# Peptides against a protein of PDB entry 5HDT: the designs that were tried, part 166

Target 1, 163 residues: chain A of PDB entry 5HDT
Amino acid sequence: MVVKTFMDMDQDSEEEKELYLNLALHLASDFFLKHPDKDVRLLVACCLADIFRIYAPEAPYTSPDKLKDIFMFITRQLKGLEDTKSPQFNRYFYLLENIAWVKSYNICFELEDSNEIFTQLYRTLFSVINNGHNQKVHMHMVDLMSSIICEGDTVSQELLDTV
Target 2, 163 residues: chain A of PDB entry 5HDT as posed
Amino acid sequence: MVVKTFMDMDQDSEEEKELYLNLALHLASDFFLKHPDKDVRLLVACCLADIFRIYAPEAPHTSPDKLKDIFMFITRQLKGLEDTKSPQFNRYFYLLENIAWVKSYNICFELEDSNEIFTQLYRTLFSVINNGHNQKVHMHMVDLMSSIICEGDTVSQELLDTV

## One batch from the design tools (peptide; made by RFdiffusion4, then SolubleMPNN)

Design b2_p30_2_s3 (from b2_p30_2, 12 letters changed)
Fold by OpenDDE base, seed 5:
Structure b2_p30_2_s3 (fold): chain B 163 residues (1-163), chain A 30 residues (1-30)
Amino acid sequence: as target 1 above (163 residues)
Amino acid sequence: MKTFARPEKVPSEEQLEIVKKLKEKIFNAF
């Protein structure tokens, strides 16, 4: 179980991190990012989030194009947060919690299309937030978006327009 | 626990004000 493997791995497991590096790279392939099953895509997103957690502060993905694809992919998965009664909601919550804590989107600051990625993230989060969400969800959303605001040198007008 | 935060980065007053607006938007909406 790939999902469980990365979920249970900690940041200090250097030998395991090295062992599963190739698997991490494969999980970012188009095969998984464009998988037709939305439940599979969610699992992939959770795995990718865990991969960023495990390898922080150094992402194992070095290609800017690949990183862009990954974060755009993760952003699309966050749309699933809207349905709080979904059987998969806990996994969406896990995804949100992880990326908020790890601050993985901060990797995007080195990307040319960072503003696009951040704007899409903010729009997605504001589109899915609703009364069914508890305070923890709200806190994670705030933490996630606040980290991006504070970590940048300046805030783009496009991003400001989403707030 | 290690994160992708930059320890050397200190947010500006403007950034902190934006965060305040963000918090108001989310926490006062519900």
Scores: peptide ipSAE 0.658, ipTM 0.949, DockQ to the pose 0.867
Fold by OpenDDE base, seed 4:
Structure b2_p30_2_s3 (fold): chain B 163 residues (1-163), chain A 30 residues (1-30)
Amino acid sequence: as target 1 above (163 residues)
Amino acid sequence: MKTFARPEKVPSEEQLEIVKKLKEKIFNAF
């Protein structure tokens, strides 16, 4: 199981990281990012989040266009946080927790379209937050957005307008 | 654990104020 493979891998497993590098690259292909099944896309997002965790602070994806696609993709998956009664909510929570802790979105600071990515992330999070979410979800959302604000060089007016 | 945090980055007063605003928005919404 590919999902479990990356989930169980730690950052110090150098041999395994090298072994599964090609698989990590393939998971970022359009085939997976544009997969028609939403549950598959969620699993892909979780895998990508784990890949960023495993390879931190050096993501295996170097193409700016590919990185933008990945983070826009992950952002779209976070919409699934809205339904707290969903059978897949725990995986959405995992995704949120991971990206908040790993700070993988910080990779976007190197991208020309970073402001677009961050703005979409913020708008998505604000749109899905509701009374069904517990304090942990709220904390992860705040941690994620706060880290982006604090670790950037400047805050765009567009991003400010979302807060 | 290694993260993608930018090393030696210190947030400005403006950034910290924005974070306060963000926290108020989220934690006072419900």
Scores: peptide ipSAE 0.664, ipTM 0.950, DockQ to the pose 0.855
Fold by OpenDDE base, seed 3:
Order: sequence, then structure tokens, then C-alpha cells
Structure b2_p30_2_s3 (fold): chain B 163 residues (1-163), chain A 30 residues (1-30)
Amino acid sequence: as target 1 above (163 residues)
Amino acid sequence: MKTFARPEKVPSEEQLEIVKKLKEKIFNAF
């Protein structure tokens, strides 16, 4: 399974990284980003998160438009964190944990629409957070959002309005 | 392990205050 392949791959697997680069690129295609099955989209998001982890600190995606699409896509998947009793919650947790730890959203600082991406992320996280989430989830959310605030050059008023 | 961290960036006092507000919003909500 492709998902497990990227999940188990480490950052030093140079030969494997090269071998699966094309697959990584294809996973960011509209076919997968707009897949009608929400479970498939979640798996794609996890794969993309792992791809960023594996290739850190260099994103294998170079197109600003594609990067925007990817992060907007990942943000939309995070809506699934709302239902803590979902069978897929562990995968949503994995996605959150990954992007928080890897700081993949930092890639967006180079994008013209960074404020839009970050604002959408913050609004999404605030919309799904609830008392069913444990402290670890809360900490990952805080770490993710705090890193974006602290590691950015400036904080837009639009982003401030979300806090 | 490598991340996309930007260690060269030092948060300003304003940014730190925003983070405090963020933490209060999340941790005081539940």
C-alpha cells in the first residue's frame, strides 16, 4: 500500500525518495485531491504529510499553485478531527501530529496567498476543536498555530481576527 | 530529524502575546 510505504520511509532513504518521487507528484494531482471518497482523501492527505516529512526541509512540489492546493486540501481534511469517535480519527490525529511536528505549513510563507492558507487553517481548527479532544490534540493544534505565528515575519490583521 | 522550522526567526513581543492569547483561547475553552 502506497500509504504505508511513505509512512515507513525515513528522511535518509535517498534511493527510495528518488524512486517514489514521481508517485509523490502524482498524489498531488487533482484526481486525488478531488477524489469523491472522504476516506481516500484522508489517506492522500496523510501521504502528502509524510511526503513533506520525508523530503524536509525541501518540498518536492515547486509550483506555488500546487502547494496552495495541497495545503488547502490538507486543511479541509482536518475537519475530520471533529468526530473523536470516528473509526478514522486516529488517521486524522496522525495528520495533525505530522503537520505540527514537521511544520510543513511553513512552506506557505513563500506563497503569495499564505495569509489565506493560514487563516483557513486557524478557522478550521477552531471550528473542530471540542471537549472530546485530549490534551495531546490541543497541544498539537497550539504548536501548529503558534509556530506559524512565531516563525512568520508579520501577522496579518486577518489572521489576528481568528485568534 | 529535519523539519521546515525557521530557526533564524525570533518572535517579537507582539507575536508572543498573540500566542498567549491563542493558548488562553484554546486551553480555557475546555
Scores: peptide ipSAE 0.662, ipTM 0.950, DockQ to the pose 0.874
Fold by OpenDDE base, seed 1:
Structure b2_p30_2_s3 (fold): chain B 163 residues (1-163), chain A 30 residues (1-30)
Amino acid sequence: as target 1 above (163 residues)
Amino acid sequence: MKTFARPEKVPSEEQLEIVKKLKEKIFNAF
């Protein structure tokens, strides 16, 4: 199973990283990013998060447009955090935890549309946060957003307006 | 664990203040 393959892989598995590079590239294709099944899209998002984790600090995706698509895609999946009683909540949590730890969104600073990506991320997180979330979810959200604030040279007014 | 954070990057006082505001917004909201 592709999902399990990346989940179990660590950052020091150089041979495996090279072997599965093509698979990582395929997972970022429109076929998967625009997959009609919501559960499949969530799994794809988790795989992409794992790919960033495995290849950190160098993303295997070189196209700025593709990177933008990926992070906008991941951001859209984070909307699923709203329903804490969802059968898939644990995977949404995993996604949040991963991107917070890996700081994968920091890749977006190299993109012209970084402000748009970050703004959408912040708006999404603030829109889904609710009383049903535990402190771990809150911490991951804070860590994720704080990392982005601190990584940049300046904070745009658009981003500030979300805080 | 390797991350995508720049090890040389040091946040400004203003950035840290924004982070404080962010933390207050989230942790005091619930």
Scores: peptide ipSAE 0.674, ipTM 0.954, DockQ to the pose 0.847

Design b2_p30_2_s4 (from b2_p30_2, 13 letters changed)
Fold by OpenDDE base, seed 2:
Structure b2_p30_2_s4 (fold): chain B 163 residues (1-163), chain A 30 residues (1-30)
Amino acid sequence: as target 1 above (163 residues)
Amino acid sequence: MKTFARPEKVPTEEQLKIVEKLKEKIFNAF
């Protein structure tokens, strides 16, 4: 199981990180990002989140276009947080928890389209939040969005309009 | 644990106000 492999990997295993680098790159391919199965896409997103965790503070992806694709992809998966009764909610929660803790979206500060990425993230989170979410979900959302505000240089009006 | 945090960044007063607005929106929404 690819997801299990990355989930169990720690940040200090340099040899292991090198070994699975190619797999990490393959998981960011269009084949996986555009996979027709919704559940597969969720697993891919979780795996990508774990990849960022493992390689932090160095992203293994060097292409700005690829990074944009990845974060836009992850953002789209976060829409699944809306249905708190879904059998897959635990994985959506994991995705949220991971990206909030790892602060992987901070990678986007170096991207030209950072504003687009952050705006889409905020809009998505605000659109899915509902009274079915517990305090932990709220805290992860706040942590994620607050870090982007506080650790960025500027906040666009477009982003401000989402708040 | 290593993250992509930017610990050298110090939030401005404006950024902190935005965060407070954010917290208000999320924590008091329900």
Scores: peptide ipSAE 0.704, ipTM 0.959, DockQ to the pose 0.899
Fold by OpenDDE base, seed 3:
Structure b2_p30_2_s4 (fold): chain B 163 residues (1-163), chain A 30 residues (1-30)
Amino acid sequence: as target 1 above (163 residues)
Amino acid sequence: MKTFARPEKVPTEEQLKIVEKLKEKIFNAF
C-alpha cells in the first residue's frame, strides 16, 4: 500500500506531499533500511526513489547521515539487478530507471562522503552488469553514472579506478 | 518533470573523456 501510494503520486500534488511527508521520513528509518526481508527492502528502495522523484528538486531528508544511509541502502539493493530472471527484476529495473531519470544521487554532491557513495554505486553497477541485460539497462546505467561525472566536481582517483 | 539535475554544470574535457571510457566499458563489455 505504501509503495503504491508514492508510486502514483505526482510532483504537483502539494497537499498530498505534505500529508505523506511524515510517512516518507518514517520509511527512511532503520526499521525499514535494516529490514530482514530482501523483498521488503527492495520495496522500500523503490518507495524512497519515488519519494525523491516526488519531492524533487528538494529532498525531504535533511540529515547528511540519513541521506548517506539511504543512498548506500539503495546502492545495495541495486545488486539485485544481477539476476535478470528474478521475479523481482522489474522492480530492480524500476529502481534503476527512476534514479537515473530523477538524478537523485546528485543530492550526494553536498555530502562529505560523496566519493564513498559514488564509488560504491559504480562498483555495484559494474559488478552486476552481465550479458543478460538489455540495452535499456545499459543505457540507464550509463546515464546514471555519466550524470554523476558530468554534473559533479573533480572525479576522485578511486572513482576513476572503477571505470 | 523536475529532477535533481545540475544543468548549470558544464562538463570538462576530462569528465567527458571519463564518460567515453565509461561508455566503452559498458557497451563493449559483452
Scores: peptide ipSAE 0.702, ipTM 0.958, DockQ to the pose 0.896
Fold by OpenDDE base, seed 1:
Structure b2_p30_2_s4 (fold): chain B 163 residues (1-163), chain A 30 residues (1-30)
Amino acid sequence: as target 1 above (163 residues)
Amino acid sequence: MKTFARPEKVPTEEQLKIVEKLKEKIFNAF
């Protein structure tokens, strides 16, 4: 299983990172990002999050357009956090935990459409938060959004309007 | 563990105030 392969890989496994680089690139293709199955898209998002973790601080994706597609895609998957009773919730939690920990969205600071990406992320997180979430979810959301605020050069008014 | 953190960045007073507002919104929402 591709998901398990990346999940179990560490940052120091240089030979494996090189071996699976092509697979990482293929996972960002339109075939996977636009897959009709919601569960498949979630698995793809988790894999992409793990890929960023494994290759940090060097993202294997160099195209600005591809990076935008990836982060907009991941943001859309985070909508699944809303249903805390879903059998897939643990994977949505893992996705949130990973991106908060790895700070993968910091890659977006180099993108022309960074404000759009961050604004959509914030709106998504605020829209899904509910009283079924525990403090761990809240902490990951705060960590993720605080990092973007503190590590950016400036905060746009559009982003401020979401807070 | 390596991340995509930007260690060269030092948050401004304004950024820290925004974070506090964010924390209040999230942690006191319910």
Scores: peptide ipSAE 0.666, ipTM 0.950, DockQ to the pose 0.900
Fold by OpenDDE base, seed 5:
Structure b2_p30_2_s4 (fold): chain B 163 residues (1-163), chain A 30 residues (1-30)
Amino acid sequence: as target 1 above (163 residues)
Amino acid sequence: MKTFARPEKVPTEEQLKIVEKLKEKIFNAF
């Protein structure tokens, strides 16, 4: 399974990283990003998060448009964090944990639409947070958003308005 | 382990204040 392949892969697995580079590129295709099945989209998001982890600090995706699509896609998947009783919640948690740890959204600073991406992320996280979430979820949300605040040279007013 | 953080980047006092505001909002939301 593709999900297990990337999940179990280490950052130091250079030969394996090279072998699965093409697969990583295919996972970012419209076929997967626009897949009609929400569970498939979640798995794709987790795979993409793992891909960023594995290839950090250099993403295998070089197209600004593609990177924007990916992070907007991942942001949309994070809406699934709202239902803490969902059978898929653990995967949403994994997604959040991964992107918070890897700081993958920091890639977006290279994009002209970074402010839009960050604003959407913040609004999404604030919209899904609820009293069903434990402290770990809160910590990952804080870590994720704090990394973006601290990584930039300045914080846009639009982003400030979300806090 | 490698991340996408820039090691040379040091957050400003303003950024740190925003982070504290963020922490207050998240951790004291409920």
Scores: peptide ipSAE 0.672, ipTM 0.953, DockQ to the pose 0.884

Design b2_p30_3_s1 (from b2_p30_3, 19 letters changed)
Fold by OpenDDE base, seed 3:
Structure b2_p30_3_s1 (fold): chain B 163 residues (1-163), chain A 30 residues (1-30)
Amino acid sequence: as target 1 above (163 residues)
Amino acid sequence: MPKAKVETEEEKKKRKERNKEFLKIEEEIE
């Protein structure tokens, strides 16, 4: 399973990173980002989260537009956190925990459209956050939002209004 | 600015433990 392959890979596994680089690039293609199957998109998002972890601090994607597409894609998947009883919630939790821990969205600070990405992220998180989530989920959501504020040199007024 | 963090050995171990838990749950769902 591709998901497990990236899950098990460490950041210092240079040979594996080189071996699976083309796969990482392929997973970010429109074929997967716009895949009609919602479950496939979720698994792709989980893989992408691990890819950002593995290749940190330098993402393997060279196109700013591609990076924007990926993070907008990941943000859309986070809407699935709203249903805690879904069989897929485990995967949504994995996605959230991963991106919060790794601080993956920090890559977006170098993007011209970073404010759009962060605004959409905050809107999405506030859309799904509710009292039904356990403390761990809340913690990761807060960590994700806080990391952006703490690590960023500038925060847009729109983002500040959302907070 | 940091793009993403480089894991410490402790963080790596914690991640691997979380991965094991995740996979156990996935197996139960299947």
Scores: peptide ipSAE 0.576, ipTM 0.927, DockQ to the pose 0.824
Fold by OpenDDE base, seed 4:
Structure b2_p30_3_s1 (fold): chain B 163 residues (1-163), chain A 30 residues (1-30)
Amino acid sequence: as target 1 above (163 residues)
Amino acid sequence: MPKAKVETEEEKKKRKERNKEFLKIEEEIE
């Protein structure tokens, strides 16, 4: 699994970070973000989540438009959390736990369209949250939403109306 | 501006443990 490669990489692994930088950039290409296979897109999202972890507090992506595309892509993948009995749920959980723990969406605060990204994130989370989720899933969802509200400088009225 | 987290040693250990659990579940599914 490509996911396993980035899972094992630490933030202070400077040599590996340099070695896999091109792969990180490649995984953010439209080819992968718009891949027709849902399972491939999920694995790509998991890799991207770890990429944001590894290169934190910075991101290897220099284009604001690319960053927006990536986070909108990750947000769309979170819809898969709805089916708690899916064999892929473990991977959706990994994605959720990672982005919540790392606070990856904090990178979006510097983007012009940050409020759009956060609004879509909240709408997605509220659309999938249900009583079938265990306590850990709920905690990660709350952590993810709270980090945006508590640490952000501005929140759109649309987002506030959604919450 | 807020930033993504730089791990402490304790957080790194916790992540490693979470990774092990994730991989165990994946092996059971496959």
Scores: peptide ipSAE 0.579, ipTM 0.928, DockQ to the pose 0.826
Fold by OpenDDE base, seed 1:
Structure b2_p30_3_s1 (fold): chain B 163 residues (1-163), chain A 30 residues (1-30)
Amino acid sequence: as target 1 above (163 residues)
Amino acid sequence: MPKAKVETEEEKKKRKERNKEFLKIEEEIE
C-alpha cells in the first residue's frame, strides 16, 4: 500500500525522499485528485498529508495552482469526519491528526488564494464537528484553526466573519 | 512566514507509535 510507504518514511530520509519524489508528484495529478472512488480519494489525501510531513518545511510541489488544488482537495476530504462510526473514520482521523500536527496548511500562507483556502477549511471543520467526536478530534480541530490565527502574518476579515 | 513542522526525535518516536496503532485498527477493520 502506497500509504504505508509514505507513513513509514522519515523527514531525514533524503535518499528515499528523492526516490519517491516522482510518485509524490504523480499523486497530486488530476487522476487521483478527481478519482471517482471516495475511498481512493481518502487514501490519496492521507498520502498527501504524509508527503507534506516528509518534505517539511517545504513542499515538493512548485506550482501555486497545484498547491491550492491539493489543499482544497484535502479540505473536502475532511468532510468525512462527520460520521464517527464509519469504518473509514480511522483514516479521516489520521488525516486530521497529521495535518494538524505538521501544520501543513501553513504552506498556504504563501499562496495568493490563502484566504479562500482557510475560509473553506473553517467552514468544513464547523460543518462536521459534532458531539460524537472525542477530545482528541476536537483538540486537533482547534489546533488546526489556531495555527492559522496565531502563526499567520495576517488574518482576513472574511476569515474572522466565518468563525 | 510560518512553516510546516520539522519533528524532534521524541516527536518522531510518538509518530511511529501512533502509526502502529493506526495500522492495528486498519487490520481489525479489514
Scores: peptide ipSAE 0.579, ipTM 0.929, DockQ to the pose 0.833
Fold by OpenDDE base, seed 5:
Structure b2_p30_3_s1 (fold): chain B 163 residues (1-163), chain A 30 residues (1-30)
Amino acid sequence: as target 1 above (163 residues)
Amino acid sequence: MPKAKVETEEEKKKRKERNKEFLKIEEEIE
């Protein structure tokens, strides 16, 4: 399982990071980001989250457009947090916990369309937050949003209005 | 400008423990 490969990889595993770099780049291709299978897209998102962790503080993706596509893709997957009783919820939780702890979206501050990305993230999170979520889920959602608000250098009024 | 997080050794240990828990849950679901 590709997810296990990246999940077990550490940030200081330089040899493995070099070995799997091409795979990391391939996973961000349109073939995977626009894959017709919802389960495949979720697994891809989990892999991408770990890729951002492994290569932190820098992403292996150099194109701003590609980075935007990836984070918009990840944001769309977070909609799956809405159904807490889904057998796939464990994977959605993994995705949420990872991106919240790693603060992966902080990479977006350098992007020209950062406000669009953050706005879409907040709208998505607000739409899925409900009383059925475990306290840990709520905490990760709050941590994810708070980190962006508190650590952001410049936040548009539109983003502030969304919060 | 903020960046993604570099793990401490303690955070790495915690992540690996979370990974084990995640895999256990996945095995139960399968």
Scores: peptide ipSAE 0.576, ipTM 0.928, DockQ to the pose 0.852

Design b2_p30_3_s2 (from b2_p30_3, 21 letters changed)
Fold by OpenDDE base, seed 4:
Structure b2_p30_3_s2 (fold): chain B 163 residues (1-163), chain A 30 residues (1-30)
Amino acid sequence: as target 1 above (163 residues)
Amino acid sequence: MSKAKVLTEEEKKKRKERNKKFLEEEEKIE
């Protein structure tokens, strides 16, 4: 399982990072980002989240356009958090927890379209947050948003108004 | 401004524990 492969990989696993670099790049291809199967897309998102964890503080993706596509893709997957009774919820939680812990979206600050990405993230999180979520889910959502607000140097007023 | 975070050893331990729980829950579903 590709998901488990990246899940078990540590940030200091230099040999493994080199070995799986091509796979990391391949997982960000349109083939996976636009895969017709929703479950596949979720697993891809989890892998991508782990890729950002593994290669932190940087990302193996050099194209700003690709980075934007990836984070917009991840943001779209977070919509699945709305259904706490879904069999896939644990995987959505994994995705959320990972990107919150790693502060993966902080990579976006260097992108020209960072405000668009953050706006979509906030809109998505606020659209899915509900009383069915336990405290951990709420905590990660808040942590994710707070990190961006507190650490961002170039947060637009529009983004602040969205929050 | 900080980028993505390199996890501390404590955070790594926490993550490993969470991963264990995650896998246990996945096994219940499968």
Scores: peptide ipSAE 0.513, ipTM 0.905, DockQ to the pose 0.828
Fold by OpenDDE base, seed 3:
Structure b2_p30_3_s2 (fold): chain B 163 residues (1-163), chain A 30 residues (1-30)
Amino acid sequence: as target 1 above (163 residues)
Amino acid sequence: MSKAKVLTEEEKKKRKERNKKFLEEEEKIE
């Protein structure tokens, strides 16, 4: 299971990071990002979140356009957090917890379209947050949004209107 | 202006514990 491979990998494992670099790049291909199966896309998102964790502080993806595509993709998957009773909620939680702990979206500050990415993230989080979420889910959502606000040099008016 | 961070040892421990629970739930789905 590819998901388990990245789950067990540490950030300090330089040899393993080099070994699985090609796999990391392959998982970000359009084949996986546009996969027709929703469950596969969710697992891909979880793997991508772990890739950002493993290769922190830098992403292994060199293309700004690819990075934008990945974070837009991850943001779309977060919509699944809305249904707390879904059998896949555990996977959505894994995704949320990972990106919150690692602050992976902070990679986007170097992107030209960072404001667009952050805007979509905030809109998505506010659209899915509900009373069915436990304290941990709420905490991770708040942490994710707060980290962007606190570490960002500029916040667009659109983001301010959202928050 | 910061990027993604390296997790602390405490965070790594919490993550490992969470991963065990995650895998247990995944086995139920499969």
Scores: peptide ipSAE 0.512, ipTM 0.906, DockQ to the pose 0.796
Fold by OpenDDE base, seed 2:
Structure b2_p30_3_s2 (fold): chain B 163 residues (1-163), chain A 30 residues (1-30)
Amino acid sequence: as target 1 above (163 residues)
Amino acid sequence: MSKAKVLTEEEKKKRKERNKKFLEEEEKIE
């Protein structure tokens, strides 16, 4: 499984971080972000989430446009959380749990388009949340949204309309 | 304002336990 490569890495694994830096950068390429296979995109999202975990508090991506693309990409994958009976649900849960624990989206505050990213995230989460989700899923969704609200300086009207 | 966080030792432990369960489920669908 491709996700295992970064899953097994710790945040303080300096030698491993250096070794796999090039792979981390390539995983954010348009080739992977726009891959035609939905299952591949989900696995890529899981890897990207782990990359943000491993390189926290920073990110190996320096381009604001690239960071925006990545988080918009991850946000799109979260739509798969809606169907709790999907065979892929555990992978969607892994994605959600990771970004919630690490607070990965907080990297976006330095981006000019942060409000757009957060708006799309909230819209996505509210669109997929349902009573079929267990308490852990609900908790991670709330933690993710609350962290962004608490850390943010300003919230756009569009975001306020979503909440 | 904080960026992404470094996990505590307790969080790392929880993550390891979750990962074990995750991999067990992945083996079923592979």
Scores: peptide ipSAE 0.522, ipTM 0.910, DockQ to the pose 0.822
Fold by OpenDDE base, seed 1:
Structure b2_p30_3_s2 (fold): chain B 163 residues (1-163), chain A 30 residues (1-30)
Amino acid sequence: as target 1 above (163 residues)
Amino acid sequence: MSKAKVLTEEEKKKRKERNKKFLEEEEKIE
């Protein structure tokens, strides 16, 4: 399982980071980002989240367009958090927890379309928040949003209108 | 501008504990 491979890697595993760099790059291809199977896309998102964790504070992806595609892709997957009774909810939780802990979206501040990415993230999070979510889910959602507000240089009016 | 963070040792420990539980649940649904 590719997900397990990245899950087991530590951020200080330099040799492994180099070994799996090509796989990390391949997982960001259109083949995976646009995969027709929803479950596959979720697993890909989990892997990508771990890739951002492993390679933090930087990302192995050098293309701004690719980074935008990846974070927009991850944002779309977070919609699955709405159904707390789904058998895949734990995977969605894994995704949320990872990106919240690592503050992965902070990589987007260097992108020209950062405000678009953050706006979509906020819209998605607010759309899925419900009373069925436990305290941990709520905390991670708040952590994601607050980190962007607190550490960002500027907040667009569009983002403020979303809040 | 802020970047993604390297986890602290405490966070790494917590993550490993969560991962164990995650994998246990994954085995049930596979």
Scores: peptide ipSAE 0.515, ipTM 0.909, DockQ to the pose 0.837

